# Peptides against a protein of PDB entry 5K2M, part 137

Target 1, 273 residues: chain A of PDB entry 5K2M
Amino acid sequence: MRIGITYTVLRREEMAIKERAGEFGEVVMLHEDDLLFPGNYDLDVVIIRNVSHFKALYTARLFESEGIPTVNSSRLIFEAGDKLFATLRLAGKVPVPEWKAALSEGGALRVPDSLGYPLVSKPVFGSWGRLLAKVNDRDSLEAVLEHRKWMKNPLYGIHYFQEFVEKPGRDIRSYVIGGEFVGAIYRYSNHWITNTARGGKAEPCSDPEVEELSVKAWEAFGEGALAIDIFESEKGLLVNEVNPNMEFKNAARVTGADMAGKLVEYAVEVAKT

## One batch from the design tools (peptide; made by RFdiffusion4, then SolubleMPNN)

Design b2_p21_6_s1 (from b2_p21_6, 10 letters changed)
Fold by OpenDDE base, seed 1:
Structure b2_p21_6_s1 (fold): chain B 273 residues (1-273), chain A 21 residues (1-21)
Amino acid sequence: as target 1 above (273 residues)
Amino acid sequence: SKVTVDEIVKKEGLDDPDTLV
């Protein structure tokens, strides 16, 4: 078996994936600079680890066009990596924060009539809480919308809002690979954005409800490897978002779960189907 | 302390924060 691994930066995750992939066959590391298409890639499967959502999406689709399956698939990356598209999948299967999408400023200005304040404005793409805004009032909404009009990427004109969820100073990040729950962590922060990339502490999460909900959230997509962000709310557990291009170094360290191994095992399974 | 975008970019070894999009 020949396992490709695409990457932008050789992180701890990519190193661990490389190491574990070596147990199953020949490993071909493919930096973004090495990727030219069409190409004659002799690979049975490719693990997609490009940092950019869009680069990951296009890389997956390009390998698929050569008849090489990818983990994650371009379909999964597309649907899970867009916050709105992910919400559309999730909302039919699991509890999610109340949300509203608008396609214009005029539509966005009416969102509070349905959801009230405070709101969270999210771009449909992006990572690490970039361009997340807590919108407490009309003036703040108008300001966010005004700024969005002048942003260069047209996707910033897609207005996605959630209710503001009061959290107990933490959120949950779980991992499901091939439909198997692998592990979960609490991410602690004094800020309403709990992302560990911003210096939050991680602790193990052992909760059967989290495990069950995480699997159901994965089943909304039905394939691949997903990190799942879950909120503890007064309404119970809510699936906030999923990530088809997960970081797991902190989760693996804290839980002891072999996330890299599980990802490789799944990729090997995909290669055999 | 609020982690800056620049600090995140440096820590993750990214050339541009837009690479995360």
Scores: peptide ipSAE 0.015, ipTM 0.590, DockQ to the pose 0.139
Fold by OpenDDE base, seed 3:
Structure b2_p21_6_s1 (fold): chain B 273 residues (1-273), chain A 21 residues (1-21)
Amino acid sequence: as target 1 above (273 residues)
Amino acid sequence: SKVTVDEIVKKEGLDDPDTLV
């Protein structure tokens, strides 16, 4: 068994994955600068740990073109890493925040007729709460739309909106790998954008409803390793988004779950199929 | 000090939006 690991930065997650992968076979660390295609890679599977969504997506697809399976697959990265495409998968299986998509400014200006105010503007791509805007009124909506016109990436012209969900000063992040629930945490923040990267407190989440909902959310995609972001709302639990390139350092520390081991075990299973 | 992912990314010069999206 030869296991590739692609990475941008050697984080605690990549170190843990490397260590656990060494128990199953030979480990080949591949920095982004080492990747050239087409290539002669002697690998049975590749674990994708690139920081960029698009670099991860293309890296996965390039290895797949050479007959090497990846964790996650390019299909999963594509569908789960786009907030709108992820919503399309999730909405048929689990509760999600109310949402609208518009393909023009004129369409976007009609979104409040359905969602009301306040609403949240999201780019369809991106991480760590970047370019999230709480839109309280018409003037704020017009300002967000005007700024989007001047953004160079055409994907900023895809207007994705959600209802604003009032949260109890926290959200939930769960982890499902190969259809198995691995663990969950509460992420505490006084800001409406919850992110552990901003120094938020993390605590274990032991809730059977979260476990069941997390597995159902994973089943909307049907493969791979996902982090799942869940809101506690007045309407109950809502699946906000999923991440096909999960950070788990804080979750592993807080829960004691061997997330790196579970990811490697799943990659070894994928290599045998 | 708990080095955050954001601190690592900034320290390594990965603050380019194209690297972080």
Scores: peptide ipSAE 0.014, ipTM 0.533, DockQ to the pose 0.137
Fold by OpenDDE base, seed 5:
Structure b2_p21_6_s1 (fold): chain B 273 residues (1-273), chain A 21 residues (1-21)
Amino acid sequence: as target 1 above (273 residues)
Amino acid sequence: SKVTVDEIVKKEGLDDPDTLV
């Protein structure tokens, strides 16, 4: 067994994955600077740990073109890493916040007729709440739309909106790998954007409803390793988004779950199929 | 040279290095 690990930065997660992969076979660490295609790589599977969503997507697809399976697959990275495409998968299986998509400014200006105010403007790509806007009124909507016209990436012209969900000062992040629930945490924040990267407290979440919902959310995609972001709302649990480039250092520390081991075990299973 | 998290944060002006596109 020869296990590749692609990475941008050697984080705690990549170190843990490397260590656990060494128990199953030969480990080949591949920094982004080491990647050249076609490369005729002699690998049974590649674990994708590139920080960039797009670099992860293209790296996965390039290895797949050489007949080498990846964790996650390029398909999963593509569908789960886009908030709109993820919503399209999720909405058929699990409760999600109310959403609208518009492909023009004129369409976007009509979104409040359906969702009301306040609403949340999201880019379809990006992490850590970057370019999330709480839109409280018409003036704020017009401002967000105006700013997006001047953004260079054409994907900013895809207008994704969600209802504003009032949360109890926290959200839930769960982890599902190969269809197995691995663990979940509460992420506490005094801001409407809950993110542990911004210094929030994390606590273990042991809730059978969260476990069941997390597995159902994973089944909307049917493969890979996902972090799942869940809101506690007055309407019950809502699956907000999924992340195919999961960070787990805080969750592993808080829950004691062997997320790196589970990821490697799944990659070894993928290599054998 | 392998880019460090700190170098990414400084270069991109990001509070969180994981946001790199």
Scores: peptide ipSAE 0.009, ipTM 0.555, DockQ to the pose 0.158; fails the geometry check
Fold by OpenDDE base, seed 2:
Structure b2_p21_6_s1 (fold): chain B 273 residues (1-273), chain A 21 residues (1-21)
Amino acid sequence: as target 1 above (273 residues)
Amino acid sequence: SKVTVDEIVKKEGLDDPDTLV
């Protein structure tokens, strides 16, 4: 078995994946600079670890076009990596924060009529809480919308909003790989944006409700490896978003779960199908 | 050191840091 691993930066995750993949077969590390298509890649499966969502998406689709399966698939990366598309999948299966999408400023200005204030404005793409805005009032909404007009990427013209969820100074990140719950952590933050990449404490989360909800959230997509962000709300657990290009260093450290091994095992299964 | 994504983006000169997920 020959396992490709695409990457932008050799992080601790990619090192762990490489190490574990070496137990199952030959490992071919593929930096973004090594990727040229069409190519004659002699690979049974490719693990996609490109940092850019779009680079990961296109890399996956390019390998798939050559008959090489990827983990994650281009379909999963596309649907899970877009916050709106992910919400569309999730909303039919699990509790999610109330949301609205608008395709114009005029539409976006009507979002509070349905969701009230405060709102969370999100870009449909992006990570680490980038360009998240808590919108408390009309003036703040107008400011966010005005700024979006000057953003170069046309995807910033897709206005995605959620209700603001009051969280208990933390959120949950769970991991589901191949439909198996692998583990979960609490991510503590004094800021309304909880992200361990921006700093914060992580602790193990052992909650059967989190496990069940995480698996259901994964089933909304039905394949691959996902990190799942869950909020503890007054309404109960809400699935906020999923990530098809997960960081797991902190989760693996805190839980002791073999996230890299589980990812490789799943990739090996995919290679055999 | 917690290598922040912003540090990775700055270090690697990623063209579109907003597409990082």
Scores: peptide ipSAE 0.015, ipTM 0.558, DockQ to the pose 0.211

Design b2_p21_6_s2 (from b2_p21_6, 8 letters changed)
Fold by OpenDDE base, seed 1:
Structure b2_p21_6_s2 (fold): chain B 273 residues (1-273), chain A 21 residues (1-21)
Amino acid sequence: as target 1 above (273 residues)
Amino acid sequence: MKFTVDEIVESLGLDDPDTLV
């Protein structure tokens, strides 16, 4: 078994994945600078740990073109890493926040007619709460849309909106790998954007409803390793988004779950199929 | 110091870390 691990930065997650992968076979660390295609990598599977969503997506697809399976697959990265595409999968299986998509400013201006205010504007791509806007009124909506119009990336012209979900000062991050629930944490924040990257505290989450919902959310995609963001709302649990390129150092530390091991075990399973 | 990817990206002045990192 030869296990590739692609990475941008050797984080704690990549170190843990490397260590656990060494128990199953030879580990080949592949920095982004080492990646040239077409190539002959002589690998049975590649664990994709590129930081960029797009680099991860293209890296996965490039290895797949060489006949090397990836964890996650390019399909999963594509569908789960886009907030709108992820919502399309999730909405058929699990409760999600009410959402609208618009493909023009004129379409976006009608979103409040169905969602009301406050609403949340999200880019379809992006991490760490970048370009999330709580839109409280028409003037704020117009301002967000005007700013988006002048952004260089054409994907900013894809307008994704959610209802504003009142949260109990926290959200839930769960982890499902190969259809197995691995663990969950509460992420505490005094801001409406709950993000542990912004100094939020993490605590273990042990809730059977979270476990069941997390597995169902994973089943919407049907493969790979996903982090799942769940809101505790007045309507019950809502699956907000998924991440096919998860950070798990805090969750692993807090829960004691062997997320790196589970990821490697799944990659070894994928290599055998 | 354990930097988050976000902190690294912000420190590097990357305009779009999700596309450029």
Scores: peptide ipSAE 0.014, ipTM 0.570, DockQ to the pose 0.107
Fold by OpenDDE base, seed 2:
Structure b2_p21_6_s2 (fold): chain B 273 residues (1-273), chain A 21 residues (1-21)
Amino acid sequence: as target 1 above (273 residues)
Amino acid sequence: MKFTVDEIVESLGLDDPDTLV
């Protein structure tokens, strides 16, 4: 068993994955600078840990073109890493926040007719709650849309909106790997954007409803390793988004779950199929 | 000191991890 691990930055997660992968076989660390395609990679599976969503996606697809399976697959990275595409998968399986997509400013200006105010503007790509806007009124909507016109990436012209979900000063992040629930945490924040990366406290979440919902959310994609962001709303639990390239250091620390081991175990299973 | 991407993004006020690379 030869396990590749692609990475941009050697984080705590990549170190843990490397360590655990060493128990199952030979580990080949592949920095982005080491990646040239087409290539003759002697690998049974590759764990994708590139920071960039697009670099991760293309890296996965490039290895797959060489006949090497990846965790996550390029399909999963593509569908789960885009907030709109992820919503399309999730909405058929689990409760999600009410959402609208518009492909023009004129379409976007009509979103409040359906969702009302306040609403949340999201880019379809990006991490860490960047370019999330709480839109309270028409003037704020017009401002967000005006700013989007000047953004270089054409994907900023894809207007994705959700209802604003009132949260109890926290959200839930769960982890499902190979269809197995691995663990969950509460992420506390005084801001409407909850993220442990922005100094939020993490606590273990032990809720059977979260576990069940997390597995169902994973089943909407049907493969790989996902972090799942869940909101506690007045309407119950809502799956907000998923991440096919999750950070798990905080969750592993707080829950004691062997997320790196579970990821490696799944990658070894994928290599055997 | 090995900084995580979070720590770098937070410290530099960078808008996208895609811009860190």
Scores: peptide ipSAE 0.015, ipTM 0.564, DockQ to the pose 0.063; fails the geometry check
Fold by OpenDDE base, seed 4:
Structure b2_p21_6_s2 (fold): chain B 273 residues (1-273), chain A 21 residues (1-21)
Amino acid sequence: as target 1 above (273 residues)
Amino acid sequence: MKFTVDEIVESLGLDDPDTLV
């Protein structure tokens, strides 16, 4: 078996995936600079670890066009990596924060009529809480909308909003790979944006309700490896988002779960189907 | 280690933070 691993940066996750993949077959590391298509890649499966959502999406689709399966698939990356598309999948299966989408400023200005204030403005793409705004009032909404007009990427013109969820100074990140719950962590933060990449403390989460909800959230997509971000709210657990380009170094360290091994095992299964 | 988008962009030598999207 020949396992490709595409990457932008050799992070701790990519090092762990490389190490574990070496136990199952020959490992071919593919930096973004090495990726030319069409190409004659002799690979049974490719693990997609590009940092950019769009680079990951296109890389996956390019390998798939050559008959090489990817983990994650381009379909999963597309549906899960966009916050709005992910919400469309999740909302029919699991509890989610209340949300609205608008395709114009005039539409966006009516969002508070249904969600109220405070609300959260999110880009449909992006990581590490980039361009998340807590919108407390009309003036803040107008400012966010005005700034978005000057952003170069047309996707900033897609206005996605959620209710602001009061959290107990933490959120949950769980991991589901191939439909198997692998583990979960609490991410502690004194800021309303909880992210371990922003220096939050991580602790193990052992909650059967989190496990059940995480599997149900994964079933909304039905394939691949997902990190799932869950809020503890006054109305119970809410699935906030999913990530098909999951970081797991903190979760693996804290839980002791073999996230890299489980990802490789799943990739090997995908290669055999 | 807190990685800001800027720190990641700098670490990656990326010209535009949107390349991390």
Scores: peptide ipSAE 0.008, ipTM 0.552, DockQ to the pose 0.145
Fold by OpenDDE base, seed 3:
Structure b2_p21_6_s2 (fold): chain B 273 residues (1-273), chain A 21 residues (1-21)
Amino acid sequence: as target 1 above (273 residues)
Amino acid sequence: MKFTVDEIVESLGLDDPDTLV
């Protein structure tokens, strides 16, 4: 068994994955600078740990073109890493926040007629709560749309909106790998954008409803390793988004779950199929 | 000192890897 690990930065996650992968076979660490295609890679599977969504997506697809399976697959990265495409998968299986998509400014200006105010403007790509805007009124909506019009990436012209969900000063992040629930945490924040990268406290989440909902959310995609972001709302639990490029250092520390081991075990299973 | 991913990205001058055009 030869296991590739692609990476941008050696984080605690990549170090843990490397250590656990060494128990199953030979480990080949591949920095982004080492990746040239087409190439003669002698690998049975590749674990994708590139920080960029798009670099992860293209890296996965390039290895797949060489006949090498990846964790996650390029299909999963594509569908789960786009907030709108992820919503399209999730909405048929689990409760999600109310949402609208518009393909023009004139379409976007009609979104409040359906969702009301306040609403949240999201880019379809991006991480760590970047470019999230709470839109309280018409003037704020017009300002967000005007600013997006001058952004260079054409994907900013895809207008994705959600209802604003009032949260109890926290959200939930769960982890499902190969259809198995691995663990969950609460992420505490005084800001409406909850992210542990911003210095938020993490605590273990032991809730059977979260476990069941997390597995159902993973089943909407049917493969791979996902982090799942869940809101506690007045309507009950809502699946907000999924992440096919999961960070788990804080979750592994807080829960004691062997997330790196579970990811490697799943990659070894994928290599055998 | 435990660096967050944001601190690593900022410290390396890695422009936002998802939003870099």
Scores: peptide ipSAE 0.009, ipTM 0.555, DockQ to the pose 0.068

Design b2_p21_6_s3 (from b2_p21_6, 9 letters changed)
Fold by OpenDDE base, seed 5:
Structure b2_p21_6_s3 (fold): chain B 273 residues (1-273), chain A 21 residues (1-21)
Amino acid sequence: as target 1 above (273 residues)
Amino acid sequence: MKVTVDEIVKKEGLDDPVTDV
């Protein structure tokens, strides 16, 4: 067993994955600077840990083109890493926040007729709450749409909106790997964007409803390792988004779950199929 | 040079690092 690990930055997660992978076989660490294709890589599986969504996607697809399976697959990275494509998968299986997509400014201006105010504008790609806007009124909607016209990436012309979900000062992050629930945490924040990067507290979440919902959310994709963002709302639990390039150092620390081990075990299973 | 995740975010503008911080 020869296990590749692609990475941009050697984080705590990549160190833990490397250590656990060493128990199953030979480990080949591949920094982004080491990657050239076609490369004729002698590997049984590659764990994708590139920080960039697009670099992760292309790296996965390049290894797959050489007949080397990846965790996650390029398919999963593509579908789960796009908020709109992820919503299309999730909405058929689990409760999600009410959403609208528009492909023009004139379409986007009609979104409040269906969702009302306040609503949330999201880019279809993006992490850490980047370019999330709480849109409280018409003037704010017009301003967001105007700013999007001047953004260079054509994907900013895909207008994705959700209802604003009032949260109890926290959200839930769960982890499902190979269809197994591995753990969940509460993320506390006084801001409407829950982001633990800004000094949020994390606590273990032990809720059977969260476990069941997380597995169902993973089943919408049917493969790989996903982090799942869940909102506690007045309507019950809502799956907000999924992440195919998860960080887990805080969740592993808080829950005691062997997320790195579970990821490696799944990669070894994928290599044997 | 140990590139931080924050430095990647600043340089690449379109490199969307998915970090669960």
Scores: peptide ipSAE 0.023, ipTM 0.646, DockQ to the pose 0.149; fails the geometry check
Fold by OpenDDE base, seed 2:
Structure b2_p21_6_s3 (fold): chain B 273 residues (1-273), chain A 21 residues (1-21)
Amino acid sequence: as target 1 above (273 residues)
Amino acid sequence: MKVTVDEIVKKEGLDDPVTDV
């Protein structure tokens, strides 16, 4: 068993994955600078840990083109890493926040006619709550849309909106790997964006409804390792988004779950199929 | 100098998802 691990930055997660992978076979660390295709990679599976969504996607697809399976697959990275594509998968299986997509400013200006205010404007790609906007009114909507016109990436012209979900000062992040629920945490924040990267507290979440919903959310994709962001709303639990390139250092620390081990175990299973 | 993921994202203009928990 030869296990590749692609990475941009050697984080705590990549160190843990490397350590656990060493118990199953030979580990080949592949920095982005080491990646050249086509190549003659002698690998049974590759764990994708590139920081960039697009680099992760292309890296996965390039290895797959050489007959080397990846965790996650390029399919999963593509569908789960795009907020709109992820919503399209999720909406048929689990409760999600009400959403609209528009392909023009004129379309986007009609979103409030369906969802009302307040709205959340999201880019279809992006991390750490970057370019999330709470849109409370028409003037704020027009401002967000005007700013999008000046963004260089054409994907900013894909207008994705959700209803604003009132949250109890926290959200839930769960982890499902190979269809197994591995653990969940509460992420506390005084801001409507509950990302712990901004100085939030994490606590263990032990809720059977979260576990069940997390597995169902994973089943919407049917493969790989996902972090799942869940909101506690007045309507019940809502799956907000998923992440096919999860960070788990805080969740592993808080829950004691062997997320790195579970990821490696799944990669070893994928290598055997 | 410990390059943070945020510094890479800012420097490379990576509009891509990086998830801190």
Scores: peptide ipSAE 0.025, ipTM 0.677, DockQ to the pose 0.138; fails the geometry check
Fold by OpenDDE base, seed 1:
Parts: C-alpha cells; sequence; structure tokens
Structure b2_p21_6_s3 (fold): chain B 273 residues (1-273), chain A 21 residues (1-21)
C-alpha cells in the first residue's frame, strides 16, 4: 500500500494523517510544489489535504485521471465544497435552513418576499465566515448586492441566501468518515457567526440525534470524509453546511476521537475497491 | 510565529475557500 498525502501546509491534521498512514504502508508526502501532471505516480490512494478548495478539487481530479482514487473524490469535493451544491444534496435527505438562490441582482432583491428578514447572504465558495452578511433590511440587501457587482470572481454573482437561524450561542460540528460517525463538538461563539478560528471554545457533543442526523447528512453524498455543521434551532436540528476538507485538530483533542486514523482506514478501504 | 492559514490565504490573495475549523 502506497498512500499519497497532498498538502499546502503541514498542519497538525496532516502530521496525524501521515503518522497513521505509516501503519498501513509507505507514505508519500506531496506538497503542492511537487504536483505536476500528467505524472507517473505509483500510489494506491491519495488523501487530499490541499488548503484551497479549488486546488483540492483539481488535485483530486488529476489523480483520478491517472487511475488513482482520492479521499475525498473530486465529485465529493465539488458537491460538498460548494454551499449551494451541498444544500441541493442535503435538502433531499435532512432538514436544512430555508434557502434561496438567485442568479441576478433582480432575482436576489425578491428573496425577502419568500424568506423575509433577517437573511444570511453567503458566497457559494468561501471559508471562515468570509463574506457572510446578516441582512436585516432592504438597504442592507441592496448594499451587499451592490458590492457583489464589483467583485472580480464571477461566482460572487451567484446569490445564496439562508434564513437567519437563531442559535443558542453555539453550533455543532460533527465528523462522518466512510459513513461512520466519528465525533462531534459544540463550538461556542458570542457572535452570530460561530467560528472557532476567532477564539471560540469547543466542547464534546454527545447527542444521539446529532449522530443520526450527521450520518444522514453524509448519506446525501454517499462517500468520503465530511465535517458537518449543524444548527440547534427552534425547528430542531438543521444541517447548515458540510466540509470535504475538514480541519479536525480541535475536535480530535476535545473528543479523543481518532479522526486521522479513521480517515486513513477509509482511504485504505477506497484503495482496495 | 505560527502563520495561520488565514494569514496565508490573505497574503496569497486566494479568492478560494479555505476550510473551516
Amino acid sequence: as target 1 above (273 residues)
Amino acid sequence: MKVTVDEIVKKEGLDDPVTDV
């Protein structure tokens, strides 16, 4: 077994994945600078850990083009890493926040007629709450849309909105790998954006409803390793988004779950199919 | 100084998502 690991930065997660992969075979660390295609990679599977969503997506697709399976697959990275495409998968299987998509400013201006206010404007791509806006009124909506017109990336012209979910000062991050629930944490924040990168506390989440919902959310995609963001709402649990390139150092620390091992075990399974 | 992934992304001007913790 030869296991590739692609990476941009050797984080704690990549170190743990490397260590656990060494128990199953030879580990080939592949920095982004090492990746040239087409190439003669002698690998049975590649674990994709590129920080960039698009670099991860293209890296996965490039290895797949050489007959090397990836964890996650390019399909999963594509569908789960786009908030709108992820919502389309999730909405058929699990409760999600009410959402609308618009493909123009004129379409976006009609979103409140269906969802009311307050809204959350999200880019379909993005991380760490970048370009998330709580839209409380028409003036705020117009301002967000005006600014989006001048953004260079055409994907900012895809307008994705959710209802604003009132949550109890926390959200849930769960992890499902190969269809197995691995663990969950509460992420505490005093801001409406729960972002642990801003100094939020993480605590273990042990809730059977979270476990069941997390597995169902994973089943909407049917493969790979996903982090799943769940909201506690007045409507019950809502799956907000998924992440096909998860960070897990905090969750692994807090839960004691062997997320790196489970990821490697799944990659070894994928290599054998 | 541990460069955060946020700092890398900001510095490189990556218009692409970096994954959340």
Scores: peptide ipSAE 0.016, ipTM 0.567, DockQ to the pose 0.152
Fold by OpenDDE base, seed 4:
Formats: sequence, structure tokens, C-alpha cells
Structure b2_p21_6_s3 (fold): chain B 273 residues (1-273), chain A 21 residues (1-21)
Amino acid sequence: as target 1 above (273 residues)
Amino acid sequence: MKVTVDEIVKKEGLDDPVTDV
């Protein structure tokens, strides 16, 4: 078993994955600077840990073109890593926040007619709550749309909106790998954007409803390793988004779950298929 | 100074950093 690990930055997650992968076979660390295609990679599977969603997507697809399976697959990265595409999968299986998509400013300006205010404007790509905007009114909507026109990436012209969900000062991050629920945490924040990178505290979440919902959310995609963001709302649990490039250092620390081991075990099973 | 993933992403102009959770 030869396990590739692609990475942009050697984080705690990549170190843990490397360490655990070493128990199953030979580990080949592949920095982004080492990746040239087409290539002769002698690998049975590649664990994709590129920081950029697009670099991860293209890296996965490039290895797949060489006949090497990836965790996650390019299909999963594509569908789960885009918030709108993820919503399209999730909405047929699990409760999600109410959402609208518009492909023009004129379309986006009509979103409040359907969802009301407050709204959340999201880029279809992006992490750490970057470019999330709470849109309380028309003036704020117009400002967000105006700023988007000047953004160079054409994907900023894809207007994705959700209802604003009032959360109890926390959200839930769960982890499902190969269809197995691995663990969940509460992420506490005084800000409407709950993100541990912003100084939030993490605590274990042991809720059977979260476990069941997390597995159902994973089943909307049917493969890979996903982190799942769940909101506690007055409507019950809502699956907000999924992440195919999950960070797990805080979740692993808080839950004691072997996230890196479970990811490697899944990658080894993918390599045997 | 420990370079954060966010700083790398900003410097490299990566459109989508992975979320620190």
C-alpha cells in the first residue's frame, strides 16, 4: 500500500494523517510544488489535503486521470465544496436553511421577495466565513451586489442566499467518513458566524439526532469524508453546509475520535476497491 | 511569527481556504 498525501501546508491534520497512514503502508507526501501532470505516480490512493478547494478538485481529478483513486474524489469535492451544489444534494435528503440562487443582479434583487430579510449572502466557494454577509435590508443587498461586480473571480457572480438562522450562540460540526459517524462538536461563538478559527470554543456533541442527520447528509453524496455544519434552529436541526476538505484538529482533540485514522482507513478501503 | 493558514491563503490569493474547526 502506497498512500499519497497532497498538501499546501503541513497542518496538524496532515501530520496526523501522515502518522496514521504510516501504519498502513508507505507514505508519499506531495507538496503542491511536487505535483506535475501527466506523471508516473506509483500510488494506490491519494488523500487530498490541498487548502484551496479548486486545487484540491483539480488535484483529485488529475490523479483519477492516472487511474489513482482519491479521498475525496473529484466528484465529491466538486459537489460538496460548492455551497450551492451541496445545497442541491442536501435539500432532497435533509432539512436545510431556506435558500435562493440568482445568476444576475436583477435576479438577486428579487430574492427578498421570496425569503424576506434578514438574509445571508454566501459565495458558493470560500471558508472561514469569508465574504459571508448578513443582509438586513435593501441597501445592504445593493452594496453586496455592487461589490461582487468588482470581484475578479466570475464565481462571485453566482448569487447564493440563505435565510438568516438564529442560532443559540453555537453551531454543530459533525464528521462522517465512509458513511460512519465519527464524532461531533459544538462550536461556540458570540458572533453569528460560528467558526473556531475566530476564537470559538469547541465542546463534544453527543446527540443521536445529530448523528442520524449527519449520516443522512453524507448519504446525499454517498461517498468520502465530510465535515457537516448543522444549525440548531427553532425549526429543528438544519444542515447548513458540508466540507470535503475538513479540518478536524479541534474535533479530534475535543471528542477523542481518531479522525485521521478513520480517514486513512477509508482511503485504504478505497484503494482496495 | 507562526504563519497562519489564513495568511498563506491571503498571500497566495487562494479563493477558498479550508475552515479551521
Scores: peptide ipSAE 0.018, ipTM 0.563, DockQ to the pose 0.113; fails the geometry check

